Peptides against a protein of PDB entry 4N3Y. Designs and how they scored, part 30

Target 1, 83 residues: chain A of PDB entry 4N3Y
Amino acid sequence: ETRDQVKKLQLMLRQANDQLEKTMKDKQELEDFIKQSSEDSSHQISALVLRAQASEILLEELQQGLSQAKRDVQEQMAVLMQS

## One batch from the design tools (peptide; aimed at target 1 Q63, target 1 (a further copy) K70)

Design b2_p24_8_s1 (made by RFdiffusion4, then SolubleMPNN; from b2_p24_8, 14 letters changed)
Fold by OpenDDE base, seed 5:
Structure b2_p24_8_s1 (fold): chain B 83 residues (1-83), chain C 83 residues (1-83), chain A 24 residues (1-24)
Amino acid sequence: as target 1 above (83 residues)
Amino acid sequence: as target 1 above (83 residues)
Amino acid sequence: SLEEKLREQQLRLQELKAELEAAQ
């Protein structure tokens, strides 16, 4: 009986330790996941920022082109009205 | 003929303006997307942080429990060896 | 892609400009 009790207690201790180790592992995995997620998000955001900047440059070029086109149209209209 | 030319030029100017407006809209949509993506990422990260904290609390509780269990086992073993 | 669409728009605008210049 005493022997059985000792064995039972030893088993319980092992089980408790196993649970602790499992929890520690789970925590570490979660931390790693957060780290990876953050890095991925950072990279994605950076890429999107670069895309936005590229689009901005294109927009500026379009605006300049439009301004010139408008001036050209106005000039042509003036010529046509004079002739 | 002159009238037709004027009308043509006016149409071209409108088309150019439409293109500009479309481009501006697209740029805005891109900026909005980036903003939304950033917010979503932030929320997700925050949620994960909270989850990690909860896991940490659980881990601490398990560690305390394990320490107590170990002490209890040792005490019981001592009693059993004495009796 | 959005960038591709923007480039297409730019091209269209350039075409319009060219047409205007050709009409002079």
Scores: peptide ipSAE 0.047, ipTM 0.438, DockQ to the pose 0.025
OpenDDE base, seeds 1, 2, 3, 4: peptide ipSAE 0.024, 0.033, 0.040, 0.033; ipTM 0.434, 0.436, 0.439, 0.438; seeds 1, 2 fail the geometry check

Design b2_p24_8_s2 (made by RFdiffusion4, then SolubleMPNN; from b2_p24_8, 12 letters changed)
Fold by OpenDDE base, seed 5:
Structure b2_p24_8_s2 (fold): chain B 83 residues (1-83), chain C 83 residues (1-83), chain A 24 residues (1-24)
Amino acid sequence: as target 1 above (83 residues)
Amino acid sequence: as target 1 above (83 residues)
Amino acid sequence: SLEERLREQQLRLEELRAELEAAQ
């Protein structure tokens, strides 16, 4: 019957609207999560990279110092052998 | 005394080398961590993006369905008023 | 954490570097 069909369609429309609103909200939450996650990861990785670079600089300085120290030891040994 | 200085320098050199090796290892671990973290984040974000896109498709389908349903309801109401 | 361990190591390296520089 036509009247019954109209009522059924009205119910379906309301249910569909509710579902649409829910899905729109879920989508927005997901987008927000992705954005936040990306920003957090980017910041974290950048910080870690900077720390790694700082350590690398220190390593290079130590390598230079060790090379000099080695030369100093050799020189002192030579002096010791001469005396 | 020269001999004492030599021994001190030798000790310092050994200690510095040990520290250097430790730092090099730690640096490598950090690089590995960054790499793994980046890969994990990339995969996760990609998966989330795909999910968001799937939801978007569903939303578009629902919007089309709602538009059609609205038209159907209006048509049925018109028929009901005529009868 | 790995980051904390690295920071501690950096500090130790700086100290050792300073000692080496002072000795030279």
Scores: peptide ipSAE 0.077, ipTM 0.434, DockQ to the pose 0.020
OpenDDE base, seeds 1, 2, 3, 4: peptide ipSAE 0.049, 0.043, 0.041, 0.045; ipTM 0.371, 0.421, 0.373, 0.377; seeds 3, 4 fail the geometry check

Design b2_p24_8_s3 (made by RFdiffusion4, then SolubleMPNN; from b2_p24_8, 13 letters changed)
Fold by OpenDDE base, seed 3:
Structure b2_p24_8_s3 (fold): chain B 83 residues (1-83), chain C 83 residues (1-83), chain A 24 residues (1-24)
Amino acid sequence: as target 1 above (83 residues)
Amino acid sequence: as target 1 above (83 residues)
Amino acid sequence: SLEAQLEAQQLRLEALKAELEAAQ
């Protein structure tokens, strides 16, 4: 019966529309989540990169200081041996 | 005393190296996490986009079917009124 | 490229490790 078919199609249309709206909402939420997550992670990575660079500079300075200190000790020992 | 200074610098150098290694490891782990997270999210978004498109096509087809069904009912009513 | 930067940093770290071992 055509009337019953119309009612069935109306129900199917409502269900399809609900699915479409839900899917679009879910997609938007995931896009927003990815954007936020990537921004947060990018900031964290940048901070860690800067910290690594600072540690690298410190390491280089300490290595230079250590090398100089070793030379100073050797020079002092040489002076003591000469006295 | 220079000998004590050398030992202090050696300790500081070791600490700096440890910090650098830790920072580099943390950075790598975060980059790996971001890459994995973004890939997973990208796949999920793509799947949802396809579902949304499928739902949109279904919605359009159902709307056309509903419109035709309404026309068919009206035509049948007209025939009944003419009899 | 993050990968290229990371690789460069790893190479620098390895060099510093070698120097640290030589200094100890």
Scores: peptide ipSAE 0.069, ipTM 0.384, DockQ to the pose 0.029
OpenDDE base, seeds 1, 2, 4, 5: peptide ipSAE 0.055, 0.038, 0.049, 0.064; ipTM 0.379, 0.383, 0.386, 0.386; seed 4 fails the geometry check

Design b2_p24_8_s4 (made by RFdiffusion4, then SolubleMPNN; from b2_p24_8, 11 letters changed)
Fold by OpenDDE base, seed 2:
Structure b2_p24_8_s4 (fold): chain B 83 residues (1-83), chain C 83 residues (1-83), chain A 24 residues (1-24)
Amino acid sequence: as target 1 above (83 residues)
Amino acid sequence: as target 1 above (83 residues)
Amino acid sequence: DLEQRLEELQLRLEELRKELEAAQ
């Protein structure tokens, strides 16, 4: 009976449409999530990079200071040994 | 006293080095996390896209079927009215 | 890069420690 067939097809069409809509929504949500997550992480990484750079500068300064202090101690020892 | 200064500088240098190492480790972990997260999401998105495409094909087929079924019913009604 | 530089600094630090220890 054709009328019953039409009603059946309408139901199937609605179900298919609902599924498509849901799938498209889920896809969009995932894309948005990745975008946001990537941006947040990028900012965090940038901050940590800057912190690392600051630490590197400090390390270089401290190494220089340590080297100088060592030389000064050695010089003092040399003077004492010469006396 | 120079010896005390050397010891102090050594401590500071160790602390700075530890901080730098920690910072770089954290940065690397974040980069790795983003990479992994992006890959996982990409796969999931791809799967959903394929599912959406399948649903779209189904929708088109059902719409065509519905339209044909509707036409068939209308034709039957026309025949009955002509008799 | 920063990773390479960190390795260099760590090596240099170790060298400085060894040199200081040897001098004492």
Scores: peptide ipSAE 0.044, ipTM 0.372, DockQ to the pose 0.018
OpenDDE base, seeds 1, 3, 4, 5: peptide ipSAE 0.028, 0.028, 0.020, 0.049; ipTM 0.420, 0.420, 0.420, 0.427; seeds 1, 5 fail the geometry check

## One batch from the design tools (peptide; aimed at target 1 M81)

Design b2_p25_1 (made by RFdiffusion4)
Pose (drawn by RFdiffusion4):
Structure b2_p25_1 (pose): chain A 83 residues (1-83), chain B 83 residues (1-83), chain P 25 residues (1-25)
Amino acid sequence: as target 1 above (83 residues)
Amino acid sequence: as target 1 above (83 residues)
Amino acid sequence: STTAIEEKIESIFTTMEEKLEEAEE
């Protein structure tokens, strides 16, 4: 039946076009997510740079501490030996 | 000509359903791109994290070793003084 | 005996310095 069939096909076409719009919206959200995911990995690298900096500072302090310890032991030993 | 109209709507519905199938395929490709990009970056970052925590545990033990080294040398000074 | 104590002290400091150089690398 040609009349009922036109109405059914119009309903189906509307539903297919609504579904197409939604799926395009989803694509857009995924494209945005690629971007956000990239910014998140970058922020992780910044956190890693912070860890490296704290470590470089600590290592430097330990190097200085070893030097100071050697110098003062050298003086202590020199006195103990001046005897 | 509701019969010609029916033929037209059937063509339009076929075109819409083909477009929906294609766009769904595109979405899948984006989800796959996201997954591959995340796996890659996680590999790189987990490697940088492993290096950072190794530096950290080691430098912690070196704080201990420095104190211990100073104590060992001090005991040596105490023995040298017994003369 | 004094030379043996000096050698022990030098050895402790050399070992510690080597550990710090390895940690720097």

Design b2_p25_1_s1 (made by RFdiffusion4, then SolubleMPNN; from b2_p25_1, 15 letters changed)
Fold by OpenDDE base, seed 3:
Structure b2_p25_1_s1 (fold): chain B 83 residues (1-83), chain C 83 residues (1-83), chain A 25 residues (1-25)
Amino acid sequence: as target 1 above (83 residues)
Amino acid sequence: as target 1 above (83 residues)
Amino acid sequence: SIEEILAKIEQIFEDLEKRLQELAA
């Protein structure tokens, strides 16, 4: 019966629509999650990079200090040897 | 006086060494963390992108199917109306 | 002696400088 065929097709259409809407929602959620995750990761990485750079600066300062201290020690040794 | 200078330098050296070792450790930990975080984030984002792309393909298929279903329903309705 | 102490201190500095260089590399 034609009426039965129409009803069947209507059901199929509704099912397809439901799946479409679900998939669209899922896609959007994934895109939003990717965006948020990327932003969060980028922010964290940037912060860590800055901290690493600060450590590098400290290392340079320490290196300078050690070099100076070494020179001072050498100078004192020279004084002792000459006395 | 020289003895006092030596003692002072020894103290400064110990302090510098302690700070150096601490800084070196901290720097390495930060670099390792950054590397690991970056790799993890990249991997996760890539996976999510692929999933999103799969969803996009499914959406396209569903849209095509929905359009076809709609056409089929319309055709059957027309047949019914003509009978 | 003071000279020996200073020599040891100098060696410590050299070792630290080496470690710094390794870190910077």
Scores: peptide ipSAE 0.035, ipTM 0.418, DockQ to the pose 0.070
OpenDDE base, seeds 1, 2, 4, 5: peptide ipSAE 0.034, 0.027, 0.034, 0.025; ipTM 0.418, 0.378, 0.416, 0.365

Design b2_p25_1_s2 (made by RFdiffusion4, then SolubleMPNN; from b2_p25_1, 14 letters changed)
Fold by OpenDDE base, seed 1:
Structure b2_p25_1_s2 (fold): chain B 83 residues (1-83), chain C 83 residues (1-83), chain A 25 residues (1-25)
Amino acid sequence: as target 1 above (83 residues)
Amino acid sequence: as target 1 above (83 residues)
Amino acid sequence: SIEEILKKIEQIFSDLEQRLEELRA
């Protein structure tokens, strides 16, 4: 009777250990996936930020051009009014 | 001469306006994409964290079970040695 | 008149500058 109980307990222990090992592996995989996902997202966002900054530079150049054009127009208007 | 200059300025203005509108649209799209990407990433990471936490709970339960099983086996082994 | 055209152009530039500033802010 006792020997049978021990054998049963050993089986249960092996089963529990197998499940534990499996779950530990699954947890590690999830953590790795989270890490990789975060890094990938960070890289993508950084790339997008750089593109946005490039657009900002273009906008600033256009703004300067528009300001100059406005000044040029005003100068020509003054010439017209004087003649 | 003045009229020719005005026509040229009008053309340049139209070109500048077109480019400005395009650039403004592009910038807005980039900002929207960054925002959406960030939100999507955040949601995904949060979901993964919840799954990891669930796995952690299971691991803790299994560890407790294993510890108890080990103790039970040890107790039964002691009984065998006494008989 | 040419003067009216120039005034319209000036207004367009002003509007664009305002929109650009609003976008950047």
Scores: peptide ipSAE 0.040, ipTM 0.415, DockQ to the pose 0.071
OpenDDE base, seeds 2, 3, 4, 5: peptide ipSAE 0.018, 0.040, 0.040, 0.040; ipTM 0.350, 0.420, 0.417, 0.418; seed 2 fails the geometry check

Design b2_p25_1_s3 (made by RFdiffusion4, then SolubleMPNN; from b2_p25_1, 17 letters changed)
Fold by OpenDDE base, seed 1:
Structure b2_p25_1_s3 (fold): chain B 83 residues (1-83), chain C 83 residues (1-83), chain A 25 residues (1-25)
Amino acid sequence: as target 1 above (83 residues)
Amino acid sequence: as target 1 above (83 residues)
Amino acid sequence: SIEEILQQIEQIFQQLEQQLQQLQA
């Protein structure tokens, strides 16, 4: 009777240990995935920010160009009006 | 001469406007993508964290179970040895 | 007339500049 009970407990212990190790592995995989996901997202966002900044530079250049063009047009209008 | 210059300025203006609108659209798309990417990443990370927490709870339960099982086995072994 | 065309161009430039400023602000 006692020996049978010990064997049953040993089986339960082995089963519990297997489940424990499985769960520990799963947790580690989740943590690794979270870390990698966060890093990947950070890199992607950084790349997008750089691209947005490049666009901003282009916009500023266009703004300067438009301002100059406006001045040129105004100058030509003045010439026409005094002719 | 002046008329030719005006026509040239009109062409440049149209080109500048086209480029400006294109750049504005591109910038908006980038901003939208950044926002969406950030939100998606945040949601994904949150889901993973919740799953990790569930795993942690299971691990704690298993650890408690294993500890109890170990104690039970040790008790039964003691009974056997004194028999 | 050329004067009218130039006035129209100036108006367009003003609109574009305003849009640019709004985008950058």
Scores: peptide ipSAE 0.034, ipTM 0.420, DockQ to the pose 0.091
OpenDDE base, seeds 2, 3, 4, 5: peptide ipSAE 0.025, 0.027, 0.026, 0.025; ipTM 0.423, 0.413, 0.421, 0.416

Design b2_p25_1_s4 (made by RFdiffusion4, then SolubleMPNN; from b2_p25_1, 14 letters changed)
Fold by OpenDDE base, seed 2:
Structure b2_p25_1_s4 (fold): chain B 83 residues (1-83), chain C 83 residues (1-83), chain A 25 residues (1-25)
Amino acid sequence: as target 1 above (83 residues)
Amino acid sequence: as target 1 above (83 residues)
Amino acid sequence: SVEAILAQIEQIFADLEQQLEELRA
């Protein structure tokens, strides 16, 4: 009887161990997934930020060009009126 | 001649303005996209972290159960030896 | 022997505890 009890408990222990190992593995997989996802997202965001910055630079250049064009038009208008 | 020059410059100004407006719109769209993507990523990461935490809790519970199982086995072994 | 079985069980627990620690690190 006691021997049977010991064998039963040994089986239960093995089952618990198996479940624990499985859970530990699952946890690790989730952590790895989070890490990978975070890195991917970070890279994507960084790339998009750089693209936005490029657009900002272009915008600023166009603004400067537009301002110059305005000045040129005004100058030519003045010449026309004076001629 | 001067009048022709003015008309030419006015056309150039209009073209520049159109391009500027387009670029400003594109920039805004990129910023909006980044914002949305960032929020989505943040939410996803948060959800996964919570799942990982749930696994950690389960793991701790299993650890406690395993410790109890060990104690039970030891106790039964002692009984066997004494009987 | 019973003593050997106990030793094995104790080793199992020790190994699991070590794995848990490594996972959390």
Scores: peptide ipSAE 0.033, ipTM 0.395, DockQ to the pose 0.029
OpenDDE base, seeds 1, 3, 4, 5: peptide ipSAE 0.028, 0.028, 0.030, 0.028; ipTM 0.412, 0.412, 0.412, 0.419; seed 3 fails the geometry check

Design b2_p25_2 (made by RFdiffusion4)
Pose (drawn by RFdiffusion4):
Structure b2_p25_2 (pose): chain A 83 residues (1-83), chain B 83 residues (1-83), chain P 25 residues (1-25)
Amino acid sequence: as target 1 above (83 residues)
Amino acid sequence: as target 1 above (83 residues)
Amino acid sequence: SLEEQLEEAESELESYRESLEEAQS
């Protein structure tokens, strides 16, 4: 039946076009997510740079501490030996 | 001509359903791109994290080793003083 | 021995820093 059929096909076309709009919305959200995912990995690298900096500072302090310890032991040994 | 109209609507519905199929395929490609991109960057970042925590545990033990080294040298000074 | 361990640790941190600079680029 041509009249009922036109109405059914119009309903189906509307539903298909609504579905197409929603799926395009989803694509857009995925494209945005690619961007946000990239920014998140960058922030992870920044946190890693902070860890490297704290480590470089600590290592430097330990190097200085070893030098100071050698120097003072040299003086203590020099006195102990002047006897 | 509700019969010609029906034929037109059937064509439009076929075109819409083909478009929906294609856009769904595109969405899948984006989800796959996200997954591949995350896997890759995670590999790189987990490697940088492993190197950072190794530096950290080692430098911690070096703080300990420095104190211990100073103590050992001090005991040597105590023995050298018994003379 | 402690001085050699500290020089080795410095070399590892310099190499790790270069890797972080490359990761930022």

Design b2_p25_2_s1 (made by RFdiffusion4, then SolubleMPNN; from b2_p25_2, 12 letters changed)
Fold by OpenDDE base, seed 1:
Structure b2_p25_2_s1 (fold): chain B 83 residues (1-83), chain C 83 residues (1-83), chain A 25 residues (1-25)
Amino acid sequence: as target 1 above (83 residues)
Amino acid sequence: as target 1 above (83 residues)
Amino acid sequence: DLEARLEEERLRLEELREELERAQA
């Protein structure tokens, strides 16, 4: 009977060890996924930020151009009214 | 000629304004995308972290169980050797 | 801030367009 109990416990131990190894692997995969996802998101956000910065530069240039164009139109209108 | 210049400047102003509005829209879309992407990533990472935490709890329970099982096997072996 | 400034300029330009159009009519 004692020998039978030992054999049963050995089987239970092997089964538990298999489950432990599986769970350890699953945890590692999740950690790797989180790391990779964070890096990918960071890179994507950085690229989009750079693109937004380029748009900001363009907007500033356009604003300056529009302000100058407005002044030029007003000047030409003044000349036209005096003519 | 002055009137022609005014008309040309008005056209240029309209074109510039259209480009400005387009660029403003593009910038807003990029900002919205960055915000949404960040929120989505945050939610996904949070969910994965919670899942990893659940795995940690399971691992701790399994480790405790394995340690106890090992002790039980050793005790039974000792009894068997003395028999 | 930049967006607000650009919107203000857009509105100013629209007002100028309307004034010029009325003056030419």
Scores: peptide ipSAE 0.050, ipTM 0.406, DockQ to the pose 0.032
OpenDDE base, seeds 2, 3, 4, 5: peptide ipSAE 0.043, 0.087, 0.043, 0.035; ipTM 0.401, 0.457, 0.354, 0.400; seed 3 fails the geometry check

Design b2_p25_2_s2 (made by RFdiffusion4, then SolubleMPNN; from b2_p25_2, 10 letters changed)
Fold by OpenDDE base, seed 3:
Structure b2_p25_2_s2 (fold): chain B 83 residues (1-83), chain C 83 residues (1-83), chain A 25 residues (1-25)
Amino acid sequence: as target 1 above (83 residues)
Amino acid sequence: as target 1 above (83 residues)
Amino acid sequence: SLEEQLEEQRLRLEALREELAAAQA
């Protein structure tokens, strides 16, 4: 019967609509997650880069200090040998 | 005494060297971590993007199906009304 | 997982398509 067919089709339409809405929601949630994840990663990477830079500065300072200390030791040893 | 000064400086030099080596190691580890983290994040984001695209395709299919179903229902209803 | 959920939705859609086709026959 045509009436029964119509009712069946209406049900199918409702089901399709529900699935569509769910899929749309899922898509939005996924996009939001990607956005948040990207931002978090970006911030983390930036922080780590800054830490690396700080370490590099410290390294340079230590290298300079080491070089100076070496020179100082050599100078003092020379004085000692001349005494 | 100069000799005592030399010994003190030698100790300071050793300490500085130890600190330098430690800092160099720390820097390298940090750089490695950043590299790995960036790569992991990139892969993760790519995977998530692909998933989002799949969802989008599904959404489009659902929309098309919904539209067709709606048309079919309308047609059947029209037939019913004419009977 | 979301992937599994999407696959399930896809399968449901396919089933609906088949039912619709059958109803039109």
Scores: peptide ipSAE 0.060, ipTM 0.403, DockQ to the pose 0.025
OpenDDE base, seeds 1, 2, 4, 5: peptide ipSAE 0.049, 0.046, 0.060, 0.039; ipTM 0.363, 0.367, 0.404, 0.407; seeds 1, 2, 4, 5 fail the geometry check

Design b2_p25_2_s3 (made by RFdiffusion4, then SolubleMPNN; from b2_p25_2, 14 letters changed)
Fold by OpenDDE base, seed 4:
Structure b2_p25_2_s3 (fold): chain B 83 residues (1-83), chain C 83 residues (1-83), chain A 25 residues (1-25)
Amino acid sequence: as target 1 above (83 residues)
Amino acid sequence: as target 1 above (83 residues)
Amino acid sequence: SLEEQLQQQQLRLQELNEQLRQAQA
């Protein structure tokens, strides 16, 4: 019967639409997650980079201090040797 | 006493060097962590993007199916109305 | 947008359903 066929097809349409809506929602959630994840990672990495840079600065300062200390020791040694 | 001063400075040098070495190690660890984190994030995001793309394909297929189903229903409805 | 497209499709489906109801009357 044609009427039965129409009803069947109408049901199929509704079912397909439901699935479409669900899939669309899922896709949106994934996109949102990707965006958030990317932002979080970016922030984390940036923070870590800053921390690394701070360590770099400290290294430079320590090296400079070591160089000066070494010079001072050498100078004192020279005085001692001449005494 | 000059000798005592020299010894003191030598100790300070050793201490500074120890701190320097520690800081260098810490910096290296941070760099390694950043590298690994970046790679992991990249892989994760790429995988998620692929998953999202799969959802996109599914959406397109469902939409196409809906369109066809609608046409079929409309055709059947026309037949019914003419009967 | 995809959301807009989906909404349009939903509207189309509703219209089709209404047509079916009218045809059955």
Scores: peptide ipSAE 0.054, ipTM 0.447, DockQ to the pose 0.015
OpenDDE base, seeds 1, 2, 3, 5: peptide ipSAE 0.028, 0.047, 0.029, 0.045; ipTM 0.429, 0.427, 0.426, 0.424

Design b2_p25_2_s4 (made by RFdiffusion4, then SolubleMPNN; from b2_p25_2, 12 letters changed)
Fold by OpenDDE base, seed 3:
Structure b2_p25_2_s4 (fold): chain B 83 residues (1-83), chain C 83 residues (1-83), chain A 25 residues (1-25)
Amino acid sequence: as target 1 above (83 residues)
Amino acid sequence: as target 1 above (83 residues)
Amino acid sequence: SLEAQLEAQRLRLEALRAELEAAQA
């Protein structure tokens, strides 16, 4: 019967639109989460990169200092042996 | 007219279901993206943390080596002055 | 879980599609 069919379709349409609204809201929340997570991860990675680079510079300076210290010991020993 | 109303509602229901299907697909793709992005970021951050920790250990060793080298020079100079 | 919730929504959508096809027959 046509009238019963109209009522059934109206109910189905309401249910479909309710699910659509919910799914669209969920999608928006996921997009917001992706944006926030991406920004947070980018900041954390950048901070770790800067820290690693600073440590590498200090490593190079300390390696040079250790090598120079060994050379200075050898030179001082040579001077003392000649005096 | 009731028959025209049925046809209109059937069209609206079809359109709503098409949009729902599309939105659900988009939501699933975003969930998959979040999962993959989270795993990739976690691996990258973990790798940078391990690298930073390894550098810190080496920094401490080099600092100790430099301090020991300076002490060794002083001891060797003292021995030479006493001989 | 989110996956379980999404699957439940897919099943509901499938049911609505089946009902729509039956109503159009």
Scores: peptide ipSAE 0.098, ipTM 0.480, DockQ to the pose 0.009
OpenDDE base, seeds 1, 2, 4, 5: peptide ipSAE 0.058, 0.062, 0.072, 0.056; ipTM 0.373, 0.409, 0.413, 0.413; seeds 1, 2 fail the geometry check

Design b2_p25_3 (made by RFdiffusion4)
Pose (drawn by RFdiffusion4):
Structure b2_p25_3 (pose): chain A 83 residues (1-83), chain B 83 residues (1-83), chain P 25 residues (1-25)
Amino acid sequence: as target 1 above (83 residues)
Amino acid sequence: as target 1 above (83 residues)
Amino acid sequence: TTIEEKIQEIFETMEEKLEEAEEML
């Protein structure tokens, strides 16, 4: 039946076009997510740079501590030996 | 001509359903791109994290080793002084 | 002389460990 069929096809076409719009919205959200995911990995790398900096500072302090310890032991030994 | 109209709507519905199928395929490609990009970046970053925590545990043990080394040398000074 | 050599060895060992730790950074 041509009249009922036109109405059914119009309903189906509306539903297909609504579904197309939603799926396009989803694509857009995924494209945005690619971007946000990239920003997040970058922030992870900044956190890693912070860890490297704290470590470089600690290592430097330990190097200085070893030098100071050697120097003072040299003086202590020199006195103990001047006897 | 509700019969010509029906043929037209059937064509429009076929075109919409084809477009929906293609856009769904595009969405899938984006989800796959996100997954591949995350896997890759996680590999790189997990490697940087492993290096960072190794530096950290080692430098911690070196703080201990420095104190211990100073103590060992001091004991040597105590023995040298028994003379 | 034996005590000086022991003290020197302690400092050389510690310096080598710090150089190895610097190479990891």

Design b2_p25_3_s1 (made by RFdiffusion4, then SolubleMPNN; from b2_p25_3, 13 letters changed; failed a check: too like the target's own chain)
Amino acid sequence: DEILRKIQEIFEELQQRLEELRQTL

Design b2_p25_3_s2 (made by RFdiffusion4, then SolubleMPNN; from b2_p25_3, 15 letters changed; failed a check: too like the target's own chain)
Amino acid sequence: SSLLEQIQQIFEQLQQQLEQARSLL

